# Ledger of designs, part 4: peptides against a protein of PDB entry 4GMN

Target 1, 375 residues: chain A of PDB entry 4GMN
Amino acid sequence: RYANITLLALVTLASIGTDFQETLVKGNQGSRESPISAADEEWNGFDDADGDAMDVDQKSSSGEDQEEDYEEIDVKEDDEDDDDDSITSEMQADMERVVGADGTDDGDLEDLPTLRELIQTAVPQLIRLSNLPIDSDESLTIQSHALSALNNISWTISCLEFANGENANIHNAWYPTAKKIWRKTILPILEADSADLKLATQVTSLAWAVARVLHGETPTDGNPHRKFISLYHSSKQQAGGNSNSIEEPEDPFQGLGVKCIGVVGSLAHDPAPIEVNREVGVFLVTLLRQSNNVPPAEIVEALNQLFDIYGDEELACDKEVFWKDGFLKHLEEFLPKMRTLTKGIDKRTQPELRTRADEALLNLGRFVQYKKKHA

## One batch from the design tools (peptide; made by RFdiffusion4, then SolubleMPNN)

Design b2_p13_6_s1
Fold by OpenDDE base, seed 4:
Structure b2_p13_6_s1 (fold): chain B 375 residues (1-375), chain A 13 residues (1-13)
Amino acid sequence: as target 1 above (375 residues)
Amino acid sequence: DLEELLELLEELA
């Protein structure tokens, strides 16, 4: 009885976290200037080449209007208003405040009661539930739902802008909680070394969401980057052997391999220890060198992580890893391979993967040119 | 509502 109520509450919290994430992603799609665009190099380089408008003569081929009388099948869309009663009016109001906050209003957590309760009340309970002794299928189910709720909340918060002091109150409340999720939920599950790929995928997704906010300030205790690199390699060995197709997620970017790359990339940002940065950087560059055997979505994620880690020349990792270990040569040698890979993706069957690969190819060209100018 | 669900989680944990 209690367990069914706990499961219902956990499913509802996971739904709420998804609805928050979707609302934030829809709001931020208008303001995502690429982080590479925030380097104020005046890209004044679109010379308006006066491309002579070749008058393509409109040959009016008078095709005969066969008025095919399409009977308007009056499909009464019964608007079954599936009132998805999952989003409370208070949650929607909190989302509208977070998305509508032009970066001047330090929206106090007092003005975000639902987000405050998620961080201060829900997350501590979800951490407790994720750490229960596993002694039954019921305790495994509770752990899985607690991890799903933590994942959705953490992903939602990771979609907020924290640059330039934006959302500082949310960041300040989340930061200690994110470290608690890492130390109390993520590390113990990674240390248990379970052969459960479902649990490994859930904890890796949560770890990515948490690491997208903490970056190089993520606790390095027990070298978690090596555990995620090991998990990446183990997942590839299992997929190659047993035709127990864990159904490849319909979205190529939701795969365990992409999630492992996202985690280790995020962990390698400044101020991460230089040896952690080096081990991750070498892993990512090695994926590019082995690209013929790597899914395109993992290559896109590995490139984006390399741009984010090594985009700033003032960081210690630029001199001590990027230049010292000769990464520019590997990126330059990868350009023609990336062009071939991107052209091989069908725009009709995989439009998102093609778009993100076209962007990553463009950014790779720009990044190589940038690094050559600053050499 | 969310508050009732959170209170219920606190009582059950």
Scores: peptide ipSAE 0.027, ipTM 0.734, DockQ to the pose 0.000
Fold by OpenDDE base, seed 3:
Structure b2_p13_6_s1 (fold): chain B 375 residues (1-375), chain A 13 residues (1-13)
Amino acid sequence: as target 1 above (375 residues)
Amino acid sequence: DLEELLELLEELA
């Protein structure tokens, strides 16, 4: 009983988080299409547990055809348009305030009651539930749903602009909570070194959402970037060996490889330690060098991360990593390969992947020209 | 309602 109620509550929180995200995406379509698409599809629907149809051996008792004229109770399908208006009018109003705040009203968290309750009440409980001892299939299910809800909330918050002091009150409330998610949920799961790729995917998605806000201020204790790089390599080895089709997500950008790149890229931003930045930068540049064996979506993400990490020449990582380790040469040598890769993507079958690859190719050309001018 | 869900999570905590 309690478990089913907990499960329902967690599913509903995950749904609310998705709907908030969709609303933010629709509202923010006037600003640059940051690829928010990475968060929408992680509603891994409940696989309806195959009801083991108990093979009730219907012994063929030849009982007589009593045509009981079951009156068709015309159950009017009341199309209850379950307008599952999962977004309450209050939630929508909070979102409209956050998106519609011309940067004069530092939206006080007091004026955002729903977002306040999500951060202050829901997230602490979800962190607790994600840390339950796994001793049953029920506890594993609760953990999975708690991770899903944390993922959706964290992604939604990561869609907010925090540059130039925008949404500062939300950032200030989220920042300690995001660090708590990292330390209490993400790190323990990564340290357990589970062979469960589903759990690894969920924790990596959550880690990306959290790292998209914390960037280089993400706790570096235990070198988590190396764990995600290791997970990236392990996922590639498993996919090559077991033809257990872990259903490759229909969206190429939802793959565990892309998520690992997104996490480590985000972790490498200033003010990350230069050695963390170097290890990530070398990993990303190595993917470009090995591009013949790397999915196109992972190449797109690796390029975007490299542009974001090394776009500013005033940062210590520009001199100490980008120039010192000769990254410009590798990016320049990759340009003709990227042109070939992008042209190889069928616009009809993979329109999004082609669009994002065309953009990444354009940006790569501009980035190489920029860096050559500032050499 | 989100409030009812939060209360429910607190009761399950």
Scores: peptide ipSAE 0.027, ipTM 0.736, DockQ to the pose 0.000
Fold by OpenDDE base, seed 1:
Formats: sequence, structure tokens, C-alpha cells
Structure b2_p13_6_s1 (fold): chain B 375 residues (1-375), chain A 13 residues (1-13)
Amino acid sequence: as target 1 above (375 residues)
Amino acid sequence: DLEELLELLEELA
């Protein structure tokens, strides 16, 4: 009885976390594209005004407009208002307030009661439930659902803008809690060295969401970056042997490999120890060198992480890692491979992967040009 | 609601 109620509560908390994310995405769609498309922000950092507009001669091929009379299938949107009763009007109001808050409101979480309760009440309990002794299939199920709820909440919070002091109240409330998730949930599961790939995927997803906010301030105790690199390699070795295709997620960006890259990339940001940054940077550059055997989505993520880590020349990692270890040469040598890889992605079957690969290719070109000017 | 779910989790924990 208690277990079924706990499971229902955990499923509902996981739903609430998803619905917050969807509400944030819908709220942002009114102003800017998807927060997943915020990774598609063209590297705007280079105001170099030398606008040599290459006149791409748009040869107007007059394709005959076959007006295919698309019968307006009046898809009755059955507004099945699935009143998914999971989103309270208060939760919507909190999310609208977060999206609409011009970043000047030094207001405490007093104005965000639902988010406050999620951070202060729900998350501490979910951390506890994720740390229960595993002695039954029931305790495994509770752990899995607690990790799912923590993942959804953490992911939603990681989609908020915190740059320039935006959402500082939420950041300040989340930061100690995120460190607690890391130390109490993520690290113990990683230390247990479970052969369970499902659990490893769940904890890696959660670790990515947490590390997207903490970045280089993520606790370095026990060298967690090496564990995620090891997990990346172990996952590739297992996929090659057993034809039990763990159903590769339909979304290529939801793969364990991408998640591992996202975690270690985030961990390598300043103020991470230079040795952590180096080990991650070498790992990412090594993926690019081995790109013939790496899924395109992992290459896209590895590129984005390299741009984010090494974009600022004032950081110690620029001099001590990027330049010292000769990363520019590897990125430049990868440009023609990236063009071939991107062109090999079918726009009809994998439109999102193609778009994100086209953007990563553009950003790689810009990044290489920038680093060459600052050499 | 969320509050009832949190209370329920507290009772179960």
C-alpha cells in the first residue's frame, strides 16, 4: 500500500517536472525559440564587422507550383483538454512570472511558492528516496522514480537563464540543493559501479541537468568526470557486443553517449581545476579525431561543449589547455570531416539532427577563425 | 495537488 502511494507520488512529481518544462518551452515560444534551440544561438561573440557578404546567387529555379490540393483534413483537434491536472494554475503563474521577470527582481522565492516547495520540500525527500538501501524490486522502482522526478525538476531549472544575474533568486535557492543532489544522489550511485545501464542512464541524465547549472563549481571529489568518461567507453563496448539493442532513444540527443558528453563538458567549465578541464578537453577532441565511429549527435554535443569551455580567452584553460595542448589544430583538421558528416545526415529522416549539425558546423568555422585571430 | 503529494511523501519517508 505505502509503496504504491509512494510510486504514484513520485510519478506525479516527475509529471509536474515535465509539465513545468513544457510550460517554460511554450512561454518561451512566444518570445524566442525552444531552450533546446538556445544551443542553436549562433556564436554571436565575435562583433568583427568585416561583412564580406558572399553574394550567394540564388538561382531562382522556377519549380512549377503543383498546387497539390491538400485536402484540409479538418483534424478536429479534439481539444481533449487532457486537463492533465498536474499543472496547477499556481505553477503556470510561477512559470509565467519566471519567463516574464526582467532580471532585476532580487525578490526571494517568496513570489514563486510552487518552485520554492519543489526545491525546499520535494527535492530533499527525492534525494532521501534515491538513497534508500536497495533490497527489493520495490526499492529499485522507488529509486528509479525518485531519479526521474529529480531529473525532470533539475532539467527544468537548468533551462532557466542565469546569465547576467537573471533569475538570481532561483539560482541561489537551487545552487545548494543541486550540490546536495550531486553529493547525496549522483556520487553514491556512480560509486556503486552498477552494471545497470538503465540506472546509469538515469543518473547521467540527472548529472547533466545538475552540471548545466553548477558547471565548474560542481564538486570535484572523487573525480566524477573520469567516471562519466569511463561510463561513455563502457557503454560503447556493450553496444558493440549484445544485439540487445537497448532501444536507441528515437531522439539521437537522448543517448547515454550524448548525456556523458554533456556532463563532462559542463564539469570542465571555469572554475574547474585545470587538470579536470584538460582530461575532459582531451576526451572531447579525441571524439572528433575518432569521428568515423562516433554517432553524429555525440559529435554535435562535443563541439558545443568545446565552444562553451574554450570560448573565453581570459580563462586559465585557454592558455593552459587549449593553446598548450594544440586543440586549434585538431578543430581545424576536423572542419572538412564535419562538413562531410553533416552532408551525410538525411534532412528528411533526421531533420533536427541535420539542423543541429549544420549549426555546429557554422559555429566550428567561426570558432576556428576566432582562435586564429587571437593566436 | 502538489501540497497533498508532498505531505504524502513526508508521511511515507
Scores: peptide ipSAE 0.024, ipTM 0.721, DockQ to the pose 0.000
Fold by OpenDDE base, seed 2:
Structure b2_p13_6_s1 (fold): chain B 375 residues (1-375), chain A 13 residues (1-13)
Amino acid sequence: as target 1 above (375 residues)
Amino acid sequence: DLEELLELLEELA
C-alpha cells in the first residue's frame, strides 16, 4: 500500500518536472526565434571590438524554379488532447514569472511558491528515497522513480539563465540543494559500482543536469570526473559485445556516452582544479583523435564542451592546459575530419544531429582561428 | 495536487 502511493507520488513529481521543462522550452521559443538549447548556442567568440563583419557576399545564383509540387500531406495531427491536468494554473503562473522575470530581484522564492516547494520540500524527500537500502525490486523501482523526478527537476532548473545574475533567487535557492543531490544521491550511486547500465544512465543524466548549474564548483571529492570517464569506457566495451540488446536511444544525444561527456565537460569549468580540467581536456581531445570509432553526437558534445571550457583566455586552464598540452594542434588536425563526419550525416534521417554537427563544425573553425590570433 | 503529493511524501518519509 505505502509503496504504491510512493510510486504514484514519484511518477507525478517526475511528470511535473517534465511539464515545467516543456513550459520553459515553449516560453523560451516565444522569446527567442529558435529553440537553441543552451548546449547549441553558436560560439560567437569573445567580442573582439574590431567588428570586421566579413560580408559573405551570398551571390544569389538564380537556380531555376523547379516547382516541386509538395503534396500537402494532410497530417491530421490527431490532437489527442491529452489533458495533461498535471500543469496547475499555479505552476504555469510560476513558469511565466520565471520566463518573464528580468532576474533583478535577489529576493526569496516568495513569488514562486510551487518552485519553492519543489526545491525545499520535494527534493529533500526525493534525496531520501534515492538513498533507501536496495533490498527488493520495489526499493529499486522507488530509487529509479526518485532519480527520474530529481532528473526532471534538475534539468528544468538547468535550462534557466544564470550567467548575468539572471534568476539569482532561484540560483541561490538551488545551489545548496544541487550540492546536496551531488553528495547524497550521485556520489553514493557512483561509489556502489553497479553493473546496472539503466541506473548508471539515470545517475549520469542527473549528474549532468546538476553539473550544468554548479560547473567547476561541483564537489571534487572522490574525483567524480574519473568515475564518469571510466563509465564512458565501460559503456563502450559493453555496447561492442552485445549489439542486439542495448536499445540505443532513438535520440543520439540521449546516449550514456553523450551524458558522460556533458558531465565531465561541466565539471572541468573554472574554478575546477587544473588537474581535473587537464584530465577532462585530454579525454575530450582523445575522443576527437579517435573520431572514427566515436558516435557523431559524442563528437558534437565533446567539441561544445571544449569551446566552453577553453573559450576564455583569462582563465588559468587556457595557459596551464590548452596551450601547455598543445590542444590547438589537435583541434586544427580534426577540422577536415569534422567536415567529413558532418557531410556523412543524412539530413533526412537525422536532421537534428546534422544541424548540431554543422554548428559545431562552424564553431570549430572560428575557435581555431580565434586561438591562432591569440597565440 | 502538488501540495497533496508533498504531504503524502512527508507521511511516507
Scores: peptide ipSAE 0.023, ipTM 0.716, DockQ to the pose 0.000

Design b2_p13_6_s3
Fold by OpenDDE base, seed 1:
Structure b2_p13_6_s3 (fold): chain B 375 residues (1-375), chain A 13 residues (1-13)
Amino acid sequence: as target 1 above (375 residues)
Amino acid sequence: SELEELLELLEEL
């Protein structure tokens, strides 16, 4: 009885976390329908496409207006209001307020009662449940659902803009809780050295969501970046040996390899210790050098992480790692390989992967030019 | 809210 109520509550908390994400994504995105992962799927990342699209002034060549009379197919959106009864009107009002608020106030989450309750009440309980002694299949199920709920909440919060002091109230409320998730949930699971790749995938997804907010302020105790690098390599060794197809997620960006790259990339940001940054940077650059044996999605993620980590020339890691370890040469040598890789992706069968690879290729060209100018 | 009820249920565990 208690177990079933616990599981139902954990499933509902995971759904609420997904619904909040969907609401935030729909609120921040103008008319670009990104394919929403179903509420039952553990949300494993949204790529912040907020790579500053440098305004390339494409001079309008006057192509002739062929008025193709597209018949308005009056697609009656049957608003099947699938009233996903998981989100309350109060939760929706909180999310709409988060999306609409010029969140410049150092204020408490007084105006965001549901988000406050999630952070202050739900998450501490989910951390407790994720730390229960594993002595039964029931305890494993509780841990899995607690991790999924923590994942969805953490991902949702990680999609909020915190740049320039935006949403500072939410950031300030989340930050100590995110550190608690890291220390109490993520690190203990990583230390347990479980051969369970499902659990490893869940904890790595959660770790990425948490690290997307904490960045280089993520606790470095026990060198967690090395554990995720080790997990990356271990996952590749297991996939090569046993034809137990862990069903590679249909989405190439949801793979454990991508998640490991996302975590370690996020951990390497300033103010991370220069040695942590170096070890991660060398790992990422090594993936590019070995790209013939690396999935395209992992290459895209590794490039994005390298751009974010080394985009600022004022940071200590630019001088002490990027320039000192000669990363520009490796990126320049990779540029023709990336063009070949990107062109090898079929736009018809993998449209998203192709789009993300085309963007990463464009950004790589820009980044190499930028770094050459600032050398 | 349904969340408050769920949180109360989680606190009882």
Scores: peptide ipSAE 0.025, ipTM 0.744, DockQ to the pose 0.000
Fold by OpenDDE base, seed 5:
Structure b2_p13_6_s3 (fold): chain B 375 residues (1-375), chain A 13 residues (1-13)
Amino acid sequence: as target 1 above (375 residues)
Amino acid sequence: SELEELLELLEEL
């Protein structure tokens, strides 16, 4: 009886995290509708459609406008008004305030009571439940649902803008809680060295969401980046040996390999230790060198992470890692391979993967030209 | 709130 109530509460908390996400996606007029997987599916991130197009002041040479007719794929919105009774009017009001707030309200979460309760009361309980001794199938189920709820909440918060001091009240409330999730949930599970790929995928998704906010301020104790790199390699060895298809997620960006790259990329940002940055940068550049055996989505993610980590020339990692370890040469040698890879993706069967690969190819060309001018 | 009721249920565990 208590177990069923617990599971219902955890499913409802995971749903609330997803519903907050849907409200944020609808509020952000510019992002294409990623098909929101049904309420029963663990949310695994927004498509970072806001690829920071490096504002390289390329004086536009006037090449002729070939209007390529973009066939509007009329996605029929089947308006199945599934009355998702899960969102309280209070939660919706908090989300409308987060989306509608011009980022100047540095106020306490006094005006966001539901978000405050989620961060200050719900998340600490979810951390407790994720740390229960696993002695039964019931305790394993509770852990899985607690991780899913933490994942959905953490992803939703990671999609808020924080770069310009926007949402500073939410950031300041979340930051200590995110560090607690990292230290109390993520690190203990990564240290248990479980062969459970489902648990490894859940903890890696949660780790990515947390690291998207904490970046280089993520605790480096115990070198967690090496555990995620090890998990990446272990996942590739298992996929090659047993034709027990772990159902490759239909979405190529939901793969454990992409999630591992996203985590370690986020961990390598300034002010991460130069040794951590170097190990991650060498891992990412090594994926590009071995690209013949790497899924295209993992190459796209590895490129985006390399641009974000090494885009700023004033950072210590530019001089001490990027230039010192000769990363530019590897990126230049990869450009022809990326063009071939991108052209090999069918626009009809994988439209999203093709779009993200075309963007990453453009950004790679710009990034290489930028770094050559600043050499 | 419905959330408070859910949180009370999680605290009883």
Scores: peptide ipSAE 0.026, ipTM 0.744, DockQ to the pose 0.000
Fold by OpenDDE base, seed 4:
Structure b2_p13_6_s3 (fold): chain B 375 residues (1-375), chain A 13 residues (1-13)
Amino acid sequence: as target 1 above (375 residues)
Amino acid sequence: SELEELLELLEEL
């Protein structure tokens, strides 16, 4: 009886976390491009406004108007008001406040009661449930659902803007909780070194969501970046051997390889220890050098992480790693390979992968030019 | 709320 109630509660908390994410994405589409599409934002870190707009005079060839009378198939929109009763009116009200809030500096979530309750009450219980002794298939199921709920909540919060003091109240409430998730849930699971690829994928997804907020302030105890690099390599060795490939997720960006790159990239940001930054930077540059055997989505993610880590010349990692280890040469040598890779992606079958690869190629060209100007 | 009821149920475990 208790187990079924626990599972129902965990499924509902995981749904709540997803519904929050969807509501943030829908709310943000009304005011700013979605942060999932923020990977589609041109990397604006280069103030070189001297982009002479080459006026490509597309001479519109006047093709003749064949008025093909498309019979307006009156598709009755059956407004099935799928009242997806999953989003509580309280959750929707909190989400509308998060999207509309000019950052009030009061570090209390007084105006966000549902988000407060998720961070302060739900997350501590989910951390407890993720740490239960695994002694049954039931305890494994509870752990999996607790990790799913933590993942959805953490991803949702990681999609908020925290730059320039935006959402400072949410950041201040989340930051200690994110460190607690890292220390109490992520590290113990990574230390158990289980051969379970499902559990490894769940903990890696959660680790990426947490690291997208903590960045280089993520606890470096036990060198977690090396564990995720090891997991990346182990996942590639297993996929190559047995034709019972775990169904590659339909979305190429949801793969375990992409998630491992996202985690280690996020961990390498300033103020990460220079040795952590170097080990991650060398890993990412090595993927570009070996790109013939690397999925295109992993190359896109590895490039974006390299731009974010090394985009600021005032950071210690620019001098001590980027310039010292000669990364510019490897990026410049990769530029023609990236052009070939991007052109090889079919726009009809993989439109998102093609768009993100076209942007990563554009940003790589700009990044190489910037770094050459600042050499 | 349904959330409060779910959280109370999680505390009892």
Scores: peptide ipSAE 0.025, ipTM 0.740, DockQ to the pose 0.000
Fold by OpenDDE base, seed 2:
Structure b2_p13_6_s3 (fold): chain B 375 residues (1-375), chain A 13 residues (1-13)
Amino acid sequence: as target 1 above (375 residues)
Amino acid sequence: SELEELLELLEEL
């Protein structure tokens, strides 16, 4: 009886976390500032104050308008009004406030009661439930649902802008809780030598969501970056042996390999220890060197992480890792391979993967040019 | 709220 109530509560908390994420995405699509997925950011370099915008005269080649009469296939979207009764009017009002909130530093979340309850009451209970002794299939199910709820809440919060002091109240409330999730949920599960790839995928997804907010301030105790690098390699060894049984997620960006790259990339940001940054940077550059055996989505993620980690020349990792370990040469040598990889992605069958690969290729060209100018 | 009821149920566990 208690188990069924627990499972229902955990499923509902996981739903609420998803619905909050969808509401934030929909709200930001209505505002001209879409939540920049870390993938959709065109790396424009750092603004050198000398904005000599070279007018690239795009000569208008008047290609003849072949009006291909695209018959509007009136796909009746059967609006199955899935009355997602999960979004309370209070939750929607909190999301509208978050999207509209000029970042008042009132750390008490007084104006965001639902988000406050999620962070202050729900998350501590979910951390407790994720730490229950695994002695039954029921306790394993409870852990999985607690991890799913923590994942959805953490992802939702990681989609908020915290740059320039935006949402500072939410950031300040979340930051200690995110560190608690890391220390109390993520690290213990990563220390348990589990062969369970499902559990590994859940904890890695949660770790990425948490690390997207904490970055280089993520606790480095026990060298978690090495555990995720090891998990990356272990996942590849298992996939290579049993081609039949790992349903590759339909979304190439939801794969365990991408999630491992996202975690370790996020962990390597300043102020991470230079040794952590170096080990991650070498891992990412090694993926590019081995790109013939690496899924395209993992290459895209590894590139984006390299741009974010090494974009700023004022950071210690630029001099002590990027330049010292000769990363520029590897990135330059990878450019022709990236062009071939990107062209090999079918726009019809994998439109998102192709778009993100085209962007990552563009950014790689710009990044290599920038680093050559600043050498 | 349904959330408060769920949170109370989680506290009883």
Scores: peptide ipSAE 0.025, ipTM 0.743, DockQ to the pose 0.000

